# Designs tried in a protein design run: peptides against a protein of PDB entry 3C2G. Part 115

Target 1, 209 residues: chain A of PDB entry 3C2G
Amino acid sequence: IRTFDLLGLLLHDSDAIDGFVRSDGVGAITTVVQYPNNDLIRAGCKLLLQVSDAKALAKTPLENILPFLLRLIEIHPDDEVIYSGTGFLSNVVAHKQHVKDIAIRSNAIFLLHTIISKYPRLDELTDAPKRNRVCEIICNCLRTLNNFLMMWIPTPNGETKTAGPNEKQQVCKFIEIDILKKLMSCLSCEGMDTPGLLELRSTILRSFI

## One batch from the design tools (peptide; made by RFdiffusion4, then SolubleMPNN)

Design b2_p23_5_s3 (from b2_p23_5, 14 letters changed)
Fold by OpenDDE base, seed 1:
Structure b2_p23_5_s3 (fold): chain B 209 residues (1-209), chain A 23 residues (1-23)
Amino acid sequence: as target 1 above (209 residues)
Amino acid sequence: DKELEERLRKAAEKDLEDIDKLL
C-alpha cells in the first residue's frame, strides 16, 4: 500500500512512468495484487491506471497481464478496483489492435456487459460520490467497447475486419432491452459520455445487426 | 436531462421492436 502510494507520487512525468513500465513495473504490480488484500489490490489497480497511457506499454507483452486484470475485475466487486481496471483497459486498448485482440479473446466484451448490468440505474443512486464513480466506470466501459467495435467498422480506406460469430453475439448483448434501459439511465448523470453511448448504440445497430 | 433520456429510451425501444420484426 504505502509503496504504491509513494510510487504514485514519484510517477508524475512520462519518462519516469515509461522507466517504470520498461522495468516490468506492470508485472510487479500484477504480482503484488495476487495477495488477498483489498487495500493492496485497490492501490495496485490505481497505480496501473496511472501508468496505463505510457508509451512503453506498446512494447510490453500484455498477454499474461490483461487476462489476469480482467479476472481480477470480474471477481472483485469493488468500485475502485473496477474503476481503475476499466480505466487501465480503456487506455491500453486505445490505438493498439493487438491489445484489443488479447482483451477480446479474454472475454472483455462480456465482462464489460456484466459490469454495466450489475450496477444499479444511475438515476436510483442518491449518493453523489457513488453515482459519479459508477458513471466513470460506465464511461470507461463505453470507451473500451467503442474501441473494440472500431476494429470491425468498414473504414473509408477499405480495411475491414469481420467480427467472429461469438464477438457479434457478445456485442449484440448491448442492444438488449434491459441493458439499453440501464444505459439510458446514465444520460441524466453529470459527466456521462453521452456521445460514446450514442456511438455504441449506433454502431451496433448499423454494423452488427 | 430526463426528457432527453426518456426520448432516447423510447427511440431505442422502437428500434428494438423494428429489429424484432425483421428477425
Scores: peptide ipSAE 0.018, ipTM 0.515, DockQ to the pose 0.029
Fold by OpenDDE base, seed 2:
Structure b2_p23_5_s3 (fold): chain B 209 residues (1-209), chain A 23 residues (1-23)
Amino acid sequence: as target 1 above (209 residues)
Amino acid sequence: DKELEERLRKAAEKDLEDIDKLL
């Protein structure tokens, strides 16, 4: 815990963060968060989020790290773990086809659906800190999903991969009535990624039906 | 912005109706 807090206080600039990542800092964190200590897991996932936009991650093998983190998010019903983990996921899949493929193969689409589905409606959350944290989690999920979908959207200038039947089925779950009602409850939330929500829905309706 | 929220709500309702027609 205190070590991760101290590391977070030392990793202020992009070069220090890149240096940490190049030194297998992400692997070190993932090793430490294997201990069954919730406070350690929270602190480790928060540190992962802090380094998740590092340029050095493009050279980091995520084949073992990302499936582990996805499983950690799945089994730990902790908002801080889920926030940090979905934040990490959203940043590491951005502009990286290989990392998107690892995440998708590791059942990330279904996991993101499960996360959104398990939270209450945002309009029913009276506690502002809790509501804001859940909103941030949903925004992380939406950003990640849109990053996945862009792999399968036809671009004017290139051959796009076609989504497999399983991926298409998993994506289409986000237009089911119950999850749509949940996502609609986010529209009144301050800080909601409303453009990202509209993009997700529009993309599914146009390209996956 | 309440006007934006209402526009988005109406758009979302329309999309739900369109989905229900496709199912």
Scores: peptide ipSAE 0.020, ipTM 0.517, DockQ to the pose 0.034
Fold by OpenDDE base, seed 3:
Structure b2_p23_5_s3 (fold): chain B 209 residues (1-209), chain A 23 residues (1-23)
Amino acid sequence: as target 1 above (209 residues)
Amino acid sequence: DKELEERLRKAAEKDLEDIDKLL
């Protein structure tokens, strides 16, 4: 715990972060968070989020890291772990087709649906810190999903990969009534990515139905 | 594509109906 907090304080600039990532710092964190300690897992996932936009991650193999992180998010009912993990995921998949493919093969679309589906409606959350954290988690999920969908949107000048039947089915679950109810409850939340929500919906309706 | 536009229209209408049921 204290070691990750100290390390997070030392990783305050982009060069230090890139140096840490080049030294397999992400692999080191993922090794440490395998211990069944909730405070250690929280601190490790927070540190992963802090380094998740590092340029050096483009050269880091994520084949073992992403499946592990997705499993960690799946099994931990901890908002801080889920926030940090979905934040990491959303950053690492951005502009990286290979990383998107690893995440999708690791059932990330279904996991993101499960994450959104487990939270109550935001209008039912009276505690403002809790509501805001849940809103941020949903925004991370939306950003990740939109990044996935971009792989299957036809570009004017290129052959786009077609979504497989399973991926298409998983994507179409985000327009079912129950999840739409939850997503619509987010529109009143300050800090909600309303453009991202509308983009997700529009893209599914346009390209996946 | 007219088929795509019609699918989008039907989906948008259904979504509006679903939103109206939630308000």
Scores: peptide ipSAE 0.019, ipTM 0.516, DockQ to the pose 0.022
Fold by OpenDDE base, seed 4:
Structure b2_p23_5_s3 (fold): chain B 209 residues (1-209), chain A 23 residues (1-23)
Amino acid sequence: as target 1 above (209 residues)
Amino acid sequence: DKELEERLRKAAEKDLEDIDKLL
């Protein structure tokens, strides 16, 4: 715990972060968070989030890391773990087709749906810190989802990957009435990625139905 | 299910119309 906090304090510049990532720091964190200690898992996921935008991640094999992190998020109902993990996911998939493919193969779309579905409506959360954290998690999910969907959006040049039937089905779950009601309840929340929510909805309706 | 698909399509069309009215 304290070691990850100390590492997080030392990893305050891009060069240090890149150095850590080049030294397999992400693999080291993922190894450590395999131990069943919630505080260690929180600290490790937070550190993952801190390094998740590192340029060196483009050279880091995520084939083993990303499925593990997705499973970690799935099994830990901890908002801080989910926040950090979805934040990491959203950053590592950005502009990286290969990483998106790994995440999708690792059932990330369904996981993100599950995450959003497990939280109450934001308007039902009376605790402002909790509401804000849940809002941030949903924003991370939306950003990640939009990053996935863009792979299947027809480009003007006519080259697009077609979403598989399973992926299409998983994507279409985000337009089901219950999840829509939940997502719509987020529109009034301060700090909600309303553009990202509208983009997700629009993209699904236009390209996946 | 064609009925579900048609309901989803109609919902989508309405939602697109609603979005287009908001934009």
Scores: peptide ipSAE 0.017, ipTM 0.497, DockQ to the pose 0.023

Design b2_p23_5_s4 (from b2_p23_5, 11 letters changed)
Fold by OpenDDE base, seed 2:
Structure b2_p23_5_s4 (fold): chain B 209 residues (1-209), chain A 23 residues (1-23)
Amino acid sequence: as target 1 above (209 residues)
Amino acid sequence: SSELEERLEKSRKEDEEEIDKKL
């Protein structure tokens, strides 16, 4: 815990972050968070989030890291772990087709649906810090989902990957009435990614139905 | 299917109404 806090204090510049990532810092964190200590897991996931936009991640193999992190998010009902993990996921899949493929193969789309589905409606959350954290988690999920959907949208050059039948089915789960009602409950939250929500809905309706 | 289209259109209308109430 204190070690990760200290590392977080040392990683204030992009060069230090890149140095940490190049030294397999992400792998080191994932090793440490395998210990059954909730505070350690929180601190480790927070540190992962802090380094998740590092340029050095483009050269880091994530084949073992992403499935592990996705499983960690799946089994931990901790908002801070889910926040950090979904934030990490969102950042690492951005503009990286290979990383998107790893995440999708690791059932990330279904996991994100599960996360959103399990949280209460934002209008039911009276505690402002909790509501804001849940809103941020949902925004991370939306950003990640939109990044996935970009893979299957035809580019101006006509090149596109086709979503497999399983991926299409998983994506279409986000237009079911219950999940849409939940997502729409987020519109009242200050800081909600309303454009991202509209983009997700629009993309699914146009390209997956 | 016509049933899927009907459900989607219903969902779309419900979403639009919910958006309009929150904007």
Scores: peptide ipSAE 0.000, ipTM 0.337, DockQ to the pose 0.022
Fold by OpenDDE base, seed 5:
Structure b2_p23_5_s4 (fold): chain B 209 residues (1-209), chain A 23 residues (1-23)
Amino acid sequence: as target 1 above (209 residues)
Amino acid sequence: SSELEERLEKSRKEDEEEIDKKL
């Protein structure tokens, strides 16, 4: 725990972060968070979030890391783990087709649906810290989903990948009535990524139905 | 450079080219 806190303090600039990532720092964190200690898992996931925008991460194999992190988010009900993990995911998939493909093959679309579905409506959360954390998690999910959908949006030049039938089915779950009610309940909440929510809905309706 | 590094660099370049085509 203290080691991750110290690392988080030391990794305050891009060069230090890149140095850590080049030294297999992400693999090291992933190894440490395999221990059944909730505080260690929280600290490790937070450190992953802190290094998730590193340039050196483009040269890091994520084939084992991403499936592990996605499984960790799936099995832990911890908001801090989910926040850090979805934050990491949203950053690492940005502008990286191969990373998006790894995440999608690892059932990330369905997992993000599950995450959004499990939380109460934001307007029902009276505790401001809890509401803000849930809002941030939903925003991370939306950003990740929109990044996935960009792979399949038709370009004017006709050069786009087509979503497979399974991916299309998973994407279409986000326009079902129950999840839509949940997402629409977020529109009035302070700090919500309203543009991202509208983009998700619009993209699904235009390109996936 | 390991075979893995070459594959990762290839994948990175493919991503950059895909971004450039969308811009």
Scores: peptide ipSAE 0.016, ipTM 0.459, DockQ to the pose 0.090
Fold by OpenDDE base, seed 3:
Structure b2_p23_5_s4 (fold): chain B 209 residues (1-209), chain A 23 residues (1-23)
Amino acid sequence: as target 1 above (209 residues)
Amino acid sequence: SSELEERLEKSRKEDEEEIDKKL
């Protein structure tokens, strides 16, 4: 705990962050958060989020890290862990086909559906801090999903990766009536990624059905 | 939209460059 807090205080500049990542800092965090301590897990995931946009991550093997993080998010009910973890995921998959592939193989699409599905409707959350945190989690999920879908959108040049049947099935779950109603109920919420939500829906409807 | 196409093409190029660096 104190070590991650200390590291978080030291990692305010991009060079320090890149230095930490190059020194296998992400692997070190993932090793430490394997201990069954909720505060340690929160602190570690927050630190992962803080370094998730580091340029050095492009050179970091994520084959062992991403499956672990996805499993951690899956089993941990903590909003702060889910926030940090989905934020990390969203940042690391951006413009990185290899990382997207690892995440997808690790059942990330289904996990993101589960995360969105488990939270109440934002309009039912009266506690503003809780509502805002849930909104941020949903936004992280939407951004990640849109990043995944971009791999399968037909380009004008005709070169498209085709989504496998399992991936297509998982993506199509986001156009089911219940989840659509839930997502649409978020459109009026302050801080919602409305463009990302509309993009997700549009992409699924145009390219996956 | 032309903007979406530009973003997709940019993302594709970035992904290709990343793959080429790992091969």
Scores: peptide ipSAE 0.006, ipTM 0.399, DockQ to the pose 0.092
Fold by OpenDDE base, seed 4:
Structure b2_p23_5_s4 (fold): chain B 209 residues (1-209), chain A 23 residues (1-23)
Amino acid sequence: as target 1 above (209 residues)
Amino acid sequence: SSELEERLEKSRKEDEEEIDKKL
């Protein structure tokens, strides 16, 4: 815990972050968080989030890291873990097709759906810190999902990957009535990525139905 | 139901119960 906090303080610039990542820092964190300690997991995931936009990640194999992180999020229904994990995910998949593919193969779409579905409605959360954290999680999920969907959106040149039937089915779950009601309930929440939410819905309706 | 679904559902219920106690 304290070590990760210290590392997080030291990793205040992009060069330090890149240096850490080049030194297999992400792998080191993932190794440490394999041990069941909630505080350690929180701290480790937070550190992952802090380095998740590092340029050096483009050279980091994520084939083992992403499935592990997704599983970690799955088994630790901790807002801080989920926040950090979804934040990490959203950053690492950005503009990286290969990383998106790893995440999708690791059931990330379903996971994100489950996360959004199972949180209370934001309008029902009276605790502002909790509400804000849940909002941020949902925003991370939306950003990640939109990044995934981009792979399957036809480009102007007509080149597109086709979503598999399973992926299509998983994506279409985000337009089911219950999840839509949940997502729509978020629109009025301060800090919500309303554009991202509308983009998700629009993309699904246009390209996946 | 995945482990995630169960655990998140539990957490949701706990949160709802906490909200209900505050209300």
Scores: peptide ipSAE 0.013, ipTM 0.406, DockQ to the pose 0.020

Design b2_p23_6_s1 (from b2_p23_6, 13 letters changed)
Fold by OpenDDE base, seed 1:
Structure b2_p23_6_s1 (fold): chain B 209 residues (1-209), chain A 23 residues (1-23)
Amino acid sequence: as target 1 above (209 residues)
Amino acid sequence: SERLREARRKQAEDIDNFLKEAA
């Protein structure tokens, strides 16, 4: 834990972060968080988030890392872990088709749905720190989802990938009444990514219905 | 079913409109 904290303090510049990533730092963290220690898992995931936008990640094979992280998020009802994990996911899939594919194949879309579905409505959360954290998590989910959906949106250049039936089914889960109500509750939270929410809904309506 | 799809679409549109108005 202290090591992760120290590393977090040292990794302020892009070169240091890249160096850490090139030295298989992500793999090292992933190994450490396999131990059933909640504090360690939190610290490790936070560190992952801190390095999640590193350029060196583009050269890092995430095939073994992402599924594990997704599973970790799935089984740990810890807001800090989920926050860090979804943040990591959002950053690593950005502008990286290959990584998006890995995540999607690892059932990331459904996981994100599960995450959003399991949290209480934001308007029912009276504790501001908790509400804000949940809001951030949902924003991470929305960003990730939008990044996924971009793969299947027709571009002006005419290049489009068609979503498979499974992916379509997963995406369509976000237009069900219960999840919609949940997403609507996000509007009560300051700092909510309303544009992202609109984008998600619009994209689903246009391309998946 | 087609009916379910239509219902979902309508619901989505309603929500989209709401969100646009709220933004």
Scores: peptide ipSAE 0.026, ipTM 0.526, DockQ to the pose 0.029
Fold by OpenDDE base, seed 5:
Structure b2_p23_6_s1 (fold): chain B 209 residues (1-209), chain A 23 residues (1-23)
Amino acid sequence: as target 1 above (209 residues)
Amino acid sequence: SERLREARRKQAEDIDNFLKEAA
């Protein structure tokens, strides 16, 4: 725990972060967080979030790391772990098709639906810190989902991949009434990524229905 | 097909209307 805190303090420089990643720092963190200690898991996931935008990650194999992280956030009820994990996911899939593919094969779309579904409506949360954290988690999910959907958006001049039947079915879950009600409750939150929400909805309606 | 596009448009409108009624 203290080691992760120290590492977090040292990783303010982009070169230092890249050096850490090149030295398989992400793999090291994922190994350490396999220990069943909630504080350690929190610290490790936070550190993952801190290095999630490193350029060196483009050269890092994520085939073993990403499924593990997805499973971790699936089974862990901790908002801080979910925040860090979804933040990591949203950053690593950005502009990297092969990473998106790994995440999707690891049922990330379904997982993101589960995460959003488990939280109450934002308008029902009276505690501001809790509401803000949940809002941030949902924003991370929206950003990740929009990044996934970009793979299948028909471009007038480009070869677009067609979503498989399973992926299409999972995407369509986000336009069901119950999930839409929850997402709509987020519109009143000042910190909500409203453009991202509208983009998700619009993309699903235009391309997946 | 044009039919599919129109069906999607109608569905989008239905969802928009639903969301407006629910908000």
Scores: peptide ipSAE 0.018, ipTM 0.444, DockQ to the pose 0.025; fails the geometry check
Fold by OpenDDE base, seed 3:
Parts: C-alpha cells; structure tokens; sequence
Structure b2_p23_6_s1 (fold): chain B 209 residues (1-209), chain A 23 residues (1-23)
C-alpha cells in the first residue's frame, strides 16, 4: 500500500507516467493486485487509473491485463475499485481499436450493463459522496460504451466492422426499461455526462435497432 | 421480432427526446 502511494506521488507528470508504463508498470500493478488485500487492490487500481491515459499504453500489450481487470471489477463489490477500473477501461479503449476488441471479447459490454444494473437509482442514494461516486462510475461506463459503439457506425470513407449478434444483443440491453430507469435517474445528478447518455441512446437507435 | 424492434425503437426515441429536454 505504501509503495503504491509513493509511486503515485512520484508519477506526477506525463513523462514519468510514460516511463513507468514503458517499464511494464501496468503489468507490475496487475501482478500485485492479485493478492487478496482490499487496500492493496484499491491502491493498485487507483494507480492504474492514474496511468491509464499514458501514450505509452498504445504500445503496451493488454491481452492479459484487460481480461484480468474486467474480472476484478466483476467480482469486487468495492465502488473505488469499480470506479478506478471503469475509468482505466474507458481511457485505454479510447482511439484504440485493438484494445476495444480485447475488451469486447472479454464480455465488457455485458459487464458494464451488470455494473450499472447493480447500483440503485441515484435518486435513492441520499449520501452525496456515494451518489457522486456511482454517478462517476456510470459516466465511465457510458464513455466506454460509446467508444465501443463507434466501431460499428458506418463512416462515409471506410468500411466499419459489423457488430456480431451477441454484441448487438448486449447493446440492446441498454434500451430495456429497467436500465433506462436507472440511467434516467442520473439526469438529476450533478456531474452526470448527459451528452454521453444522449450519444449512447442515439447510437443504439440509429445502428442497433 | 419486428414488433419487439419497433417497440424498442419507440422506447429509445422517447428516452432520447426526454434526455434532450432535460439537458
């Protein structure tokens, strides 16, 4: 724990972060968070989030890292872990088709649906810090989903990959009434990515119905 | 089914409109 805290303090600029990533720092973190210590897992995931926007990640193999992280998020009920993990995911998939493919193959779409589904409606959360954290998690999920969906949107100048039947089905789960109710409950939350919600819904309407 | 698709489309459209109004 102390080591991760120290690392977090040292990684204060983009160059240092890139250097850490180039030295397989992400792999090192993922190794450490395999230990069954909640504090260590939290600290490790937070550090992952901190380095998740590093340019060096574009050259980092994520074939083993992403499935592990997704599994960690799946099995760990901790909001901080989920926040950090979904934040990491949202950042690493951005503008990287290969990474999106890895995540999707690892059932990320379904997982994101599960994450949103497990939380209560935001209007039912009276504790502001908790509500805000859940809101942030949902925003991370939305950003990730939108990044996935753009792969399947036809572009005038290029052929786009067609979503498989399973992916399409999973995407369509986000327009079911139960999930919509939860997403709608986010509209009253300060800091909610309303544009992201609109983008998600519009994309589903245009391309997946 | 086509019926289900249309229902979902309508639902999604309604929600989109709602979100736009709320934004």
Amino acid sequence: as target 1 above (209 residues)
Amino acid sequence: SERLREARRKQAEDIDNFLKEAA
Scores: peptide ipSAE 0.021, ipTM 0.473, DockQ to the pose 0.029
Fold by OpenDDE base, seed 4:
Structure b2_p23_6_s1 (fold): chain B 209 residues (1-209), chain A 23 residues (1-23)
Amino acid sequence: as target 1 above (209 residues)
Amino acid sequence: SERLREARRKQAEDIDNFLKEAA
């Protein structure tokens, strides 16, 4: 059950991580986490997070991996799994249009909204470790959303992808009052990635104004 | 539509103001 934890400890540098990814390590993890063991799922998702910024991921087909992970996050109530999964998602979609497309087709935008909606406002959480973890999850979600929105920002050349009607509707849900209140609570949270939220704001403005 | 564009603009402004107030 602790095998993935041990593997994570062995991945000390970028070259080792890239080697793992090139050897279909991501596929191996996703295969293993299909077993109904919560500890294994936690460990596997944590390892995914650890390799999520690997350069070798650019050459890794994620068409089967990403939808599975999204579904796992959707159905699994564990904060650690959600943290690792959303962190993985955030990193793998960064600067990769094809991965963004896969995620969006797999209902990622709606999932991000669902995740944020699931958690109470941070000021309602009295347990500091829990509050910090929830804050990190929300940050991962918002960073991912930011990456999606950047796809639809008009370029100087006038050529830009347009969000579909469903995507637009899903994005609009992030401006619901309950969501905004949660975001406000995040901004006031100690250690919060305020620059990330401000970046999201900038992206929203560029996307809709 | 122009109406939809204006609605989006207003939403973006509301978000911006909200974030500015929260920061």
Scores: peptide ipSAE 0.007, ipTM 0.369, DockQ to the pose 0.030

Design b2_p23_6_s2 (from b2_p23_6, 12 letters changed)
Fold by OpenDDE base, seed 2:
Structure b2_p23_6_s2 (fold): chain B 209 residues (1-209), chain A 23 residues (1-23)
Amino acid sequence: as target 1 above (209 residues)
Amino acid sequence: SERLRKSREEQAKDIDEFLKEAA
């Protein structure tokens, strides 16, 4: 645990982060967090988040790592783990088609829906730290979903991939009334990426409606 | 701030329009 904290302090330089990733640092963390220690899992996931925007991740095989992380998020009812994990996911899928494909086949879309569904509306959370954390989680989920949908947006100058029927069905779950109410509640949260939410709306409409 | 409040209200209206379009 302390080791992860120390790494977090040291890995503030982009080159250092890339070096860590190139040395299979992500794999090392995922190996460590397989131990049934909640504090260790939290620390490891936080470190994953810290390195999740590294350029070197493009060369990192995530076929084994990403499904494991998704499963970890699925089974751990820990806001800190979910925050870090969804943050990691949102960053690693950005601009990387291959990683998006891995996530999608690992049931990421449905998982995102499940996560949002499990949290109360932000308006119902009176504790500011808790509310802020939940807001961040939802933002991570939405950003990830948007990144997925970007693959299927028609572009004037290019051929676009078509979402499969299963993916379309999973995406359609996000327009359920209860989910949408929760998303609307994010408008009251400080720091909410409202432009991102609107972008997601546009993306959904263009792709599926 | 008042400006922030108004901005959020406008955004809420935009979301409402989305809901209507998606229904």
Scores: peptide ipSAE 0.008, ipTM 0.369, DockQ to the pose 0.048
Fold by OpenDDE base, seed 3:
Structure b2_p23_6_s2 (fold): chain B 209 residues (1-209), chain A 23 residues (1-23)
Amino acid sequence: as target 1 above (209 residues)
Amino acid sequence: SERLRKSREEQAKDIDEFLKEAA
């Protein structure tokens, strides 16, 4: 735990972060968070989030890392772990087709739905910090979904991959009434990314129409 | 298929409506 905290303090600029990533720092973290210690897992996932936007990640194999992280998020009830994990996911899939494919093959779309489904409506959460964290998690999920959908947008000058039937079905789950109610509850939160939702709308329309 | 396309359009409209209400 202390080691991760120290590392987090040292990784204060983009160059240092890239250096850490190039030295297989992400792999090192994922190895450490396999230990059944909640504090260690939290610290490790937080560090993952901190390095998740590193340019060096574009050249980092994530075939083993990403499925592991997704599984960790799936089985761990900790909001901080889920926040960090979904944040990591949303960042690493951005503009990287290969990473998106790995995530989707690892049932990421379904997982995103599961995460949203797990949490109550935000209006039912009286604790502001908790409510805000849940809102951030949902936003991470939506941003990730948006990134997935962008793969399936037809381009005039190139062949685009089409979403499979299963992926399409999983995406449709997000428009279920219970999910929509939860998403609506996010609008009352200060941390809600309304522009992000509008972007998602645009992406959905472009993907399905 | 045409059926699938129509279904997708309906879904997209539903989502759009939701997001508009949310905005």
Scores: peptide ipSAE 0.009, ipTM 0.420, DockQ to the pose 0.031; fails the geometry check
Fold by OpenDDE base, seed 5:
Structure b2_p23_6_s2 (fold): chain B 209 residues (1-209), chain A 23 residues (1-23)
Amino acid sequence: as target 1 above (209 residues)
Amino acid sequence: SERLRKSREEQAKDIDEFLKEAA
């Protein structure tokens, strides 16, 4: 735990972060967080979030790492772990097609739906810190889903990848009324969720409607 | 500390339109 805290303090510049990643730092963290200790898991996931935008990640195989992390956030009830994990996911899939593919094969779309389904509407949360954290988690989910859907948006020349039937079915779950109500509640969280919600709206319409 | 968000920037102007199309 202290080691992760110290590492977090040292990783402030891009070169240091890249050096950590090149030394298989991500793999090391994922190995350590397999120990059943909530504090350790929290610290490790936070550190993952801190290095999630490293350029060196483009050269890092994530076939074993990403499915593990997705499973971790699926089964862990801790908001901090979910926040860090979804934040990591949203960053690593951005601009990286191969990582998107790994995530989708690992049922990430379904997981995002599950996470959103778990939380109440934001207007039902009276505690500001809790509400803000839930808002951030939902935003992470929206950004991630948006990145997935953009794969299937037709280009002006008519070229596009086609989503499989399973992916289409999973995406359709996000337009269910109960999910939409929860997403709409994010509009009450000023300055945070509205852009993500609107971006998701655009990509869903362009991809599937 | 999240720094990357999207591959392409697409913004919707009308949330009501989204709800209408989703219904």
Scores: peptide ipSAE 0.014, ipTM 0.460, DockQ to the pose 0.117; fails the geometry check
Fold by OpenDDE base, seed 4:
Structure b2_p23_6_s2 (fold): chain B 209 residues (1-209), chain A 23 residues (1-23)
Amino acid sequence: as target 1 above (209 residues)
Amino acid sequence: SERLRKSREEQAKDIDEFLKEAA
């Protein structure tokens, strides 16, 4: 059960990570984490996070991997799994339109909302490690959302994708009062990525106003 | 710090207003 942890420790540089990814390492992990073992799932998702910014991922088909991971995050209550999974998601969608599309089709926007909704306001968390982890999760979610919204920002050339009605509706869920209160609590929390939240605001403005 | 907290709260309010206007 510590195999993925050990493997992760061996991935010390970008070349090693790329080598792992080129050898279908991501697919291997996703296959293994299908087994109902929480420790294995944690370790596997952590390893996914570690390789999530690999250049080789650009050549890796994620059509089967990403929906599975999203479902895993959806059903798994473990903060570590959610942290790793949302971190993976955030990294793999960055600058990759096709991956964003896969994620969105797999109900990622709604999932992000669900994740944020699951956690209390940060100021209600008295345990510092827990609070920090939740903060990181929310940051991952917001960064991912920001990346999605960037798809729908008008370009000077006038050619831009428009959010579908479902996506727009899902995005609107983030401006619900309960969500806003949580986001406000994040801004006031030490260690929160305030610039990231402000960037999200800017992106929303450019996308929908 | 108290100053930082106040600044963040102001930013939070600004974001809240922005999001409400965007709705």
Scores: peptide ipSAE 0.008, ipTM 0.366, DockQ to the pose 0.045

